# Ledger of designs, part 276: peptides against a protein of PDB entry 7PB4

Target 1, 105 residues: chain A of PDB entry 7PB4
Amino acid sequence: KMLNIKEYKEKLLSTLGEFLEDHFPLPDRSVKKKKKNIQESSVNLITLHEMLEILINRLFDVPHDPYVKISDSFWPPYVELLLRNGIALRHPEDPTRIRLEAFHQ
Target 2, 218 residues: chain B of PDB entry 7PB4
Amino acid sequence: DALQMAVGYFEKGPIKASQNKDKTLEKHLKTVENVAWKNGLASEEIDILLNIALSGKFGNAVNTRILKCMIPATVISEDSVVKAVSWLCVGKCSGSTKVLFYRWLVAMFDFIDRKEQINLLYGFFFASLQDDALCPYVCHLLYLLTKKENVKPFRVRKLLDLQAKMGMQPHLQALLSLYKFFAPALISVSLPVRKKIYFKNSENLWKTALLAVKQRNR

## One batch from the design tools (peptide; made by RFdiffusion4, then SolubleMPNN)

Design b2_p22_6_s4 (from b2_p22_6, 12 letters changed)
Fold by OpenDDE base, seed 2:
Structure b2_p22_6_s4 (fold): chain B 105 residues (1-105), chain C 218 residues (1-218), chain A 22 residues (1-22)
Amino acid sequence: as target 1 above (105 residues)
Amino acid sequence: as target 2 above (218 residues)
Amino acid sequence: SPADEQRLRLMVEELVILRAEL
């Protein structure tokens, strides 16, 4: 039973990765829209997959404080996507912190 | 069923002018209250009763009591909330009822099945920030609803103007901090890093009921 | 698409449930 769950989890993770790459890719850095003054914050944006991994890990690693601080590496549209779909919740007292929904509780 | 009879009474209105109108109303109101607090109400019952509470069909005291018992058994329909907001626009409800509605909306936010239509009402809620009595609760609601797309220069200006007028209110700071998060270029003002956003505990009225709902839906 | 977003939610939900069982 445990082995089957692990295998299924791995398959699901793989499927999720592919799904995210296909349907929720990061915007191509290449569209040099010439808009002047936005300091190219050299901050590498993480994938939605990486973001979800961080959130899921935090949910299970620190269940009493499952909130992750939103870094500059978090693409704002991904944060919005997760929030609007009820996948993530904003911290009631700190808008810079989000948690994954505890679907297992 | 006693609840169906009670809901039907509020929906259809009091039948004939029997001398005992007030006793009948009280009986049905107590029935709704008892069921709502014990078991919660079905989405259909909330749809009916929420509209009644905001329509001005009954007096403020009755409307307040109905609204206080809008506790879901499972979910609240987004359509019910949209209809309720439409009644707020008509203005037949008291100021106290409006405050209570926003408190209810914040408290029950997680039990609303969808948020898409509610998000379209963002502009309406934002306009309600000008009401001093509503402002704390509207800020909390907007904190829950705000997306990057909602953060516009004109709204930033309005929030800053409101802050200038009302001072640095915790609820307003919470919303401004969220706005700064989504659009840092629009808010040049250094907001104090408040580690804790304090919204007024709107949930306190329903705290026990909400805990019970969450336990039943687990 | 809205369908993709719903699918994402379902996948994440399932993943969380599965992880809780491990």
Scores: peptide ipSAE 0.630, ipTM 0.635, DockQ to the pose 0.327
Fold by OpenDDE base, seed 3:
Order: structure tokens, then C-alpha cells, then sequence
Structure b2_p22_6_s4 (fold): chain B 105 residues (1-105), chain C 218 residues (1-218), chain A 22 residues (1-22)
């Protein structure tokens, strides 16, 4: 039973990864670097998959403080996507922190 | 059932010119209150009763009691909220009813099924910041609703002007902090690093009921 | 699309539930 759950989890993670790549890709770096400030150019944005992984891990690794600080690597549209869909919640006292919804609780 | 009869009474009004109109009203109101606090209300019941509470069909005391028992069994329809907001524009509800509605909206925010249409009402909510009685609750609502796309220069200016008028209110500071997060270039003012954003606990009125709803839906 | 966003939620929800069982 546990093995089947692990296998299913891995399969679901793989499926999610593919799904995210297909439907929620990062914006192509090719869109014109118009003269926005030099500082935005150096931040490596993480994928939505990576962001979800961080959030899920934090939820289980630190259940008493499941919030993740939003870094510059977090693409703002992804943060908004997660928040508006109830996948993530903003910290009530710190707008720079978000948590994954505790769907298991 | 008793609830359907009660909801029907509020929707259609008193069928019979009963000599005891007030007793009948109270009976039905108590029925709604009892069911709402015990089990919550269905989305359809909330749709009907929420609109009634804001329409001005009944007196302020009745409207207040109805709003206080707008506790969902599962979800609240976004359409119900949109309709309710439309009644706020008509101005037939008291100031206290408006305050209670915003408190309710914040408290029940997570139980609203969708947010797309509510997000379109952002401008309306933002305009309500000028009402001193509403401002704390509207700030909290906007804190929940604000997206990067909503953070505009004119809104930043209005918030700063409001801060100049009202002082550094915790709720306003929370919203400004969120605005700065989304658009740091628009807010040159050093906001005090408050580690804690304090909104008035709008949920206090429904805290016990909301806990019960969450427990039933688990 | 709204449909994709809903699917995303469902997948994440399922992942969280599955992880809680492990």
C-alpha cells in the first residue's frame, strides 16, 4: 500500500511537472530587455514546479511555520496564480510570506 | 421545512396580514439564526438572505441579525457577494450594516467559491477607503484582493493622502506594505518595518461558527 | 486557462494529501 502511494506520488509529480511546463511556462527570456533597471536581469526565476516543491516541502518540514518568504526568484504572476486559486495563502501579518494550503488538515 | 418557510417569508414577505406580524418575523428570524449557527446555510439561502439584508426591505435591526447569521454550510457564491455589493451602492442600508457587511466579507472570504468578479470590484472597494468607519475593514479586504495589476500610481497617492489624514493606521500600513511589495518603485516612502500587520479581528463575530463549519467540512 | 488553474489546484491538493499519508 505504501509503495503504491509512493509510486503514485512520483507519477503525479511527473505529471504535474509536464503539466506546468505545458500550461504555465516561465516567460521566454527573449522578450525584449527594455531598459528596466539592470537589477531585474540577474535574478534567476524558478519554475512553478520548483516553487510548489518549496511550498509543499515547507508545509511538511516545518508545519508550525509553514510560510515561505517570497524571494526575487518567485515570478510574481505565479505567486498571484497560487493565491487566487487558493493553493497558497498569504501570511496575515507579512505580505512577503506565503504558505501552501494545508489540504490534508 | 422550517428554514424554507423562514427564507420564503423574508423573500416574499408576509403572506397573511397576520395580526402578529412582529411575532412571525421574530419566529422566522430565530429559525434562520438557529440553523445558520448550528449547521450553516446553503449557498442559495445565503444568496436570498444576503440580498434581503442589504436591500433595505426590513429595518436595520433585522438586517443586522440576518447578516450576523450569514454562515455558510460549505460555500458562498461569488454572485451573491457581487449582488450584495450592488446594494451598497443604492445606499438604502445603514452605515452600521455596511460595516457589518465588510466584516462579514473579510471573515467569509475563504468560503467564497470564486474571486474573479470580486476582484473586478477592486475599484469600488478602494473608493470606500474614504469612509472612516469602513476603512479598517476595507483595508483588510483589499489586502486579501490586491494583485500587482491593482497597484496603480493614483491608488498609491490616495493611500498616502489617507495616511496623512488619518495617521499611520496599522491596517493602512498593512495595505501600503503590500503595495510596496508589488510595486516598490511607486512607494518611495520608507514604511516602518512592522513585523506584524494587525487587522481588526473581523472574524471574531463568527469565529466559533467558522470553526464549526471547517470541522464539518473536513 | 481557468480550467488549467483548477486542474493545478486539484493536482496540488492530491499531492499534499498523498504526502500526508507518507
Amino acid sequence: as target 1 above (105 residues)
Amino acid sequence: as target 2 above (218 residues)
Amino acid sequence: SPADEQRLRLMVEELVILRAEL
Scores: peptide ipSAE 0.632, ipTM 0.645, DockQ to the pose 0.328
Fold by OpenDDE base, seed 1:
Structure b2_p22_6_s4 (fold): chain B 105 residues (1-105), chain C 218 residues (1-218), chain A 22 residues (1-22)
Amino acid sequence: as target 1 above (105 residues)
Amino acid sequence: as target 2 above (218 residues)
Amino acid sequence: SPADEQRLRLMVEELVILRAEL
């Protein structure tokens, strides 16, 4: 039973990764070339996959404080995507912190 | 069953022949209250009863009691919420009912099945910030709904104007902090880092009921 | 698309449930 669950989990993770790459890619860096002057601090945006991994890990590793601080690496549309779909929840006291929904509870 | 008869009574209205209309109404209201607090209501029952509570079909006391027992068994339909908001526009419900509705909406927010249509009502909710009685609850609702796309210069100005009028209220600060997070260039004002609960959740009328709903759905 | 967003939710939900069983 446990082996089957582990294998299924790994398969699901792989499928999720592919799904996210296909349907929720980061915006192409190319469009920002033209307007010279805004020193957009080259903050490397993380993928939605990486964001979900951080959130899931925090949920299980620190269940008493499952919230993650939103960094500049978090692309705002991804944060909004997770929130509007009930995948993530905003901290009631700190709008800069989000948690994954505890679907197992 | 007794619940279906009660819901049917509110939907269809009192049958003409009942000599004791008030006793019948109270009986059915108690039936709804009892089921709602014990088991929660089905989405269809909430759809019917929520619409009735906001339509002005019954008196304010009855509407208040109905609205207080709008506790889901599982989910609330977004369509029910949209219909409810439409009744707020018609103005047939009391101010107290409007306040209670916004409190209910915040309390039940996680039980609403979808948010897409509710998010389209953002402008309507934002306009309701001008009502001093609604403002705290609307701020909480907007805190839950706000996306980056909603953060516009005119809305920032309105929030700052409200803050100038009302003072630095925790609920306004919460919403402004969220706005600053999404659009830091629009809010040059330094906002105090509040470690305290922005919204009074302790006064949630449904706290015990919501805990019971969550336990039943585990 | 709305369908993709729903699918994302379901996948994440399932992943969380599976991890909890592990």
Scores: peptide ipSAE 0.631, ipTM 0.646, DockQ to the pose 0.328
Fold by OpenDDE base, seed 4:
Structure b2_p22_6_s4 (fold): chain B 105 residues (1-105), chain C 218 residues (1-218), chain A 22 residues (1-22)
Amino acid sequence: as target 1 above (105 residues)
Amino acid sequence: as target 2 above (218 residues)
Amino acid sequence: SPADEQRLRLMVEELVILRAEL
């Protein structure tokens, strides 16, 4: 049973990765070059996959404080996507922190 | 059971013939209160009672007591909330009931099954910011609901105007900080970096009840 | 699309549940 769960988890992670690449890709860097807002260009944005990994890990590693600080690497549309779908929740007292929904609880 | 009889009483209304209308009302109200605080209410019971509390069918004292015991056993239906908001538009409830409803909505936000239709009511909630009594609670609700798509230039202007009128309130600052996060180009004003958002509702009337609900659902 | 967003939620939910069982 445990082996099957691990294998299924790995398959699901792979499927999620592919799904995110296909349907939720980062905006191409090429389009940002024309709009002169200099400040957005220097920050390396992480993928939605990486963002979810961080959030999931925090949920299990620190269950008493499962909140992650929103960094400049967090693309705002991804944060919005997670919040609007009930995948993530904003900290009630700190707008710069979000947590993954505890679906297992 | 006693709860079904109580809910049925509120739904159907008082049967005309009972001389002891007030005693019967109090009995049923106490039944609802006792069950709600001990076990929570089913989504269907909340649907019925929440609408009754906001419809103006009963007096303000009764409506207030009903609304205070709208504690879910598990979840609250989004449809119940939408219907409740529709009653707010009709204006048959008191100002105090409106305040209590927004406090309730913030307190119970995580127990609402879906947020899609509630998010469509964003404009209605935003318009309620102009009510000084509602403003702190509406800011908290909007803090929970706001998406990038909701952050429009006209709403930014309204928030800044409200700030100019009321001063820099912690709840308004919290909402403005969120707006700046989603749309930094719309808010040229430097906002003080508050590390902690203070909403007066951190001590919910329902704090103890919500802890009990979470413990039962574990 | 709304369908993709729903699918994302379901996948994340399942992943969290699976991790908790592990």
Scores: peptide ipSAE 0.628, ipTM 0.638, DockQ to the pose 0.324

Design b2_p22_7_s1 (from b2_p22_7, 11 letters changed)
Fold by OpenDDE base, seed 5:
Structure b2_p22_7_s1 (fold): chain B 105 residues (1-105), chain C 218 residues (1-218), chain A 22 residues (1-22)
Amino acid sequence: as target 1 above (105 residues)
Amino acid sequence: as target 2 above (218 residues)
Amino acid sequence: MELAEQTLRLMVEELVILEAEL
């Protein structure tokens, strides 16, 4: 039974990865560098896949405080996407923290 | 069914011929209250009763009692909420009923099936910030609804003007902090780093009922 | 966009349920 669940999980993760690449890619950085010295803070944006992985891991690793702090690596449209679809919840007392919905509870 | 008879009474209104109108009304109101607090109400029952509570068909005391028992069994239809907001625009409900509605809307927010139409009402809710009695609850609602697309320069100005008028209110500070998160370039003022956002606990009226609903829907 | 967002929710929900069984 456990082996079948692991295999199914791996298949689902693969399917999710492909789905996210197709439907929710990061915006191409092709916004023309107009030369203004805006220090593009070289903050590497993470993929939606990586964001979900962080949120899922936090939900299970720290179930009593399942909230993740929103970093500069979190693309704001992805945060909004997760919140509006009920996939994530904002912390009631801290707008900079979000959690994954506990669908298993 | 006793509940169907009660809902039908409120929908159709009192039959002219009943000498004991007040006793009949109280009986049906108690029936709705009892079912709502024990089991919750179906989405269809909430649609009917919420519309009645805000239409001005009955007195303020009755409307307040109906609104207090708008507890879902499972979900609340977004359409019911949109209809309710339309009644707020007509202005036939009391100020206390408006406050209670916003408290209810915040408390029941997670039980509303969809948010697309409610999100389109963002501008209407934002305009209600000017009402001092509504402001704390509207800030909480906007905290739940606000997206980056809603954070506009004119709204930032309105919030800062409101802060200048009302002082540093915790609920307003919470909303400003969220606005600064989405659009840091629009808010040059240093907001005090509060680790905790304090909204008035709108859930207090329904806390026990909401816990029971969450337990039944697990 | 709406269908893709709904599909995303369902996939994440299933993933969370599977993780809890592990």
Scores: peptide ipSAE 0.664, ipTM 0.642, DockQ to the pose 0.315
Fold by OpenDDE base, seed 2:
Structure b2_p22_7_s1 (fold): chain B 105 residues (1-105), chain C 218 residues (1-218), chain A 22 residues (1-22)
Amino acid sequence: as target 1 above (105 residues)
Amino acid sequence: as target 2 above (218 residues)
Amino acid sequence: MELAEQTLRLMVEELVILEAEL
């Protein structure tokens, strides 16, 4: 039973990865916005897959404080996507923290 | 080959210079339709044309006609189906095209070479139950796909909620009965023992073609 | 709600449930 669940999880993660690449890709960095003054904050944006992995891991690793601090690597549209779809919740007192919804509870 | 030229036209798109774009499109579409209904299409041709039908590259009328002639000669590649589902997520196809796709998917289910990746899309198909137009066909698809591992408490709750909203539908009842078979502890509600499972005859559009395919592959 | 976003939610729900069973 456990082996089947693990295999199924791995397959689902793979499918999710492909799905996210197809439907929620990071914006192409190649749009050289001509506007001079925007500090190229060289912040490497993480994929939505990586963001979800962080959130899932935090939910299970630290169930009493499942909140993740939003870093500069979090693309704002992804954060908004997760929040508006009820996948993530913002901390009631700290808007810089989000958690994954505890769907298993 | 006329078919290769037709497929190539749909893949590459209309060459700008043709004054008679509509006549050319119709000619190629008729070529595809004729071959598909007589002989079926190769897996590669289905891969190309199915992707085109769902991509929104052409108008809804053309997409509908292409999708209706997605009849295999032998098999359909699972990868083609996965790609098709990805296009459904992008939302460039009409509601009618989505319905037709699910009908097609159910009708052609046995001709798909593998089911492993399709089974991973279970959650996606399950989401589509909320669409009243899709629900009957999605229930049928889920009935074909559902394994014990897919029967989860949250899905049971969603199905029961859907039943509360839509009433006791035969297709929903069939799916719930299957869920109860796999996980009787999750469904405390007494389901009527239906001796016969009734789904909408999605196959009716392709019945003659499917019979011909089965006869050729025997 | 876009179908893609709904699909994402469901996939994540399933992953969370699977993780809890592990």
Scores: peptide ipSAE 0.668, ipTM 0.441, DockQ to the pose 0.493
Fold by OpenDDE base, seed 4:
Structure b2_p22_7_s1 (fold): chain B 105 residues (1-105), chain C 218 residues (1-218), chain A 22 residues (1-22)
Amino acid sequence: as target 1 above (105 residues)
Amino acid sequence: as target 2 above (218 residues)
Amino acid sequence: MELAEQTLRLMVEELVILEAEL
């Protein structure tokens, strides 16, 4: 049973990765060059896949405080996407922290 | 079942013939209160009773007591909340009932099964910010609901105007900080970096009940 | 967009459930 679950998890992660690349890619760096005024912090944005990985890991590693601090590497539209779909929740007292929904509970 | 009889009483209304209408009402109300605080209510029971509490069918005292015991066993239906908001628009409930409803909605927010339709009511909730009694609780609700798409220039202006009128209220600052997070270009004003958002969560009438619900659903 | 977002939620939900079983 556990082996089957691990294999299925790996397959699901692979499928999720492909799905995210197809439907939720990071914005091309090329388009941002023209509008000078957005102080684009030189911070590399992480993929939605990486963001989800961080959130999932935190949920299971620290279940009593499953919140992750939003860094500059978090693309704001991804944060919005997760929140609007009920995948993530905002911390009630700290707007800079989000957690993954505990779907297993 | 005593609870089913109680819910049925509130749904159908008092049968004309009972000389002791008040005693019967009190009995059924106590039944609902006892079950709600011990076990929570089913989504269907909340749907019925929440609508009754906001419809103006009963007096303010009864409506207040019903609303205070709208504690879920598991989940609250989003449809029940949407219907409840529709009753707020009709204006048959008291101001105190409206305040209590928003407090309830914030307290029970995580127990609502879906948020899609509630999010569509964002504009209605935002319009309620002008009510000084509702404002703290509406800010908290909006803090939970706000998405980037909701952050519009006209809403920013309204929040800033409200801040100018009411001063730097913690609940308003919390909402403005969130707006600045989603749309920093719309808020040129330096907001004090509050590390902690203080909503009046300490006054959550349902805190103990919600802890019990979470423990039962674990 | 709506279908993709719904699919994303379902995939994440399933992933969380699977992780909890490990």
Scores: peptide ipSAE 0.653, ipTM 0.666, DockQ to the pose 0.312
Fold by OpenDDE base, seed 1:
Structure b2_p22_7_s1 (fold): chain B 105 residues (1-105), chain C 218 residues (1-218), chain A 22 residues (1-22)
Amino acid sequence: as target 1 above (105 residues)
Amino acid sequence: as target 2 above (218 residues)
Amino acid sequence: MELAEQTLRLMVEELVILEAEL
C-alpha cells in the first residue's frame, strides 16, 4: 500500500508539473522594458510548481507554523491564484505570510 | 422534524389561526438555536434563515437571534451570502443587524464554499467603509478578499482619507499594509511596521460553535 | 481559466492528502 501511494504521488507530481507549465507559465521575460536605468534587480521568479513545493513542504515540516513568508521571487499573480482558489490562506496577522490549505485535516 | 417545522414557520410565516403567535415564534426560534449550536445547520437551512433575517420580515430582536445561530454544519453557500448582501442594499435591516452580518461573514468566511461572487462584491464592501460602525469589520472582510487587482489609486486615496478622519486605526492600518504589499508604488506614505495585524475579534460570538464545527468535520 | 484553476485545486488537494498518508 505505501509503495503504491509513493508511486502515485510521484506520478501526480509529474502530472502537476506538466499541467502547471502548460496552463500557468511564468510571464515571458521578453517584455523589453525600455532601457531606463532602473536597476531592475532581476528578481528570479520561481515557478508555480516550486512555490507549491515550498508550501507543501512547510505544511508538513512545520505543522505548528505552516506559513511561508512571501519573497520577491513569488510572482504576485501566483499568490493571488492560490488565494482565490482556496489553495492557500493568508496569515491572519501578517499579510506577507501564506500557508497551504490543510486539506488533510 | 422539529427543525423543519421551525424553518417552515419562518419561511411561510405564522399560520393565521394561532392565538399565541409569540409563544409559537419563541418555540421555533429556540428549536433553531438549539440545533444550530449543537449540530450546525444545513446549507439550505442557512439559505432560508439568513434571507429571512435580513429581509425585514420579522423584528430586529428576532432577526438578531436568527443571525446569531447561522452556524453551518459543513458549509455556507456563496449564493446565500450574495442574497444576504442584496438585502443590505435594500436597507430593510437595522444598523445593528448590518454590523452583526459583517461580523458573521468574517467569522464564517472559511466555511463559505466559494468566493468568486463575493469577490465581485468588493466595490460594494469598500463603499461600506464610510459607515463608522461597519468600518472595522469591513476592513477585516476586505483584508480577506483583497487581490492585487482591487488595489487602485482611488481606493488608496479613500483609505488615506479615512485614516486622516478617524486616525491610525489598527483595522485601517492592516488593510493599508496589505495594499502596500500588493502595490507599493501607490502608497508613498510610511506605514508603521506592525508585526501583528489586529482586528476586532468578530469570532468571539461563535468561537465555541466554530470549534465544534471544525471538530465534527475532521 | 476557471476549469484549469479548479483542476489545480483538486490536484493540490489530492497531493496534500497523499502526503499525509505517507
Scores: peptide ipSAE 0.655, ipTM 0.666, DockQ to the pose 0.314

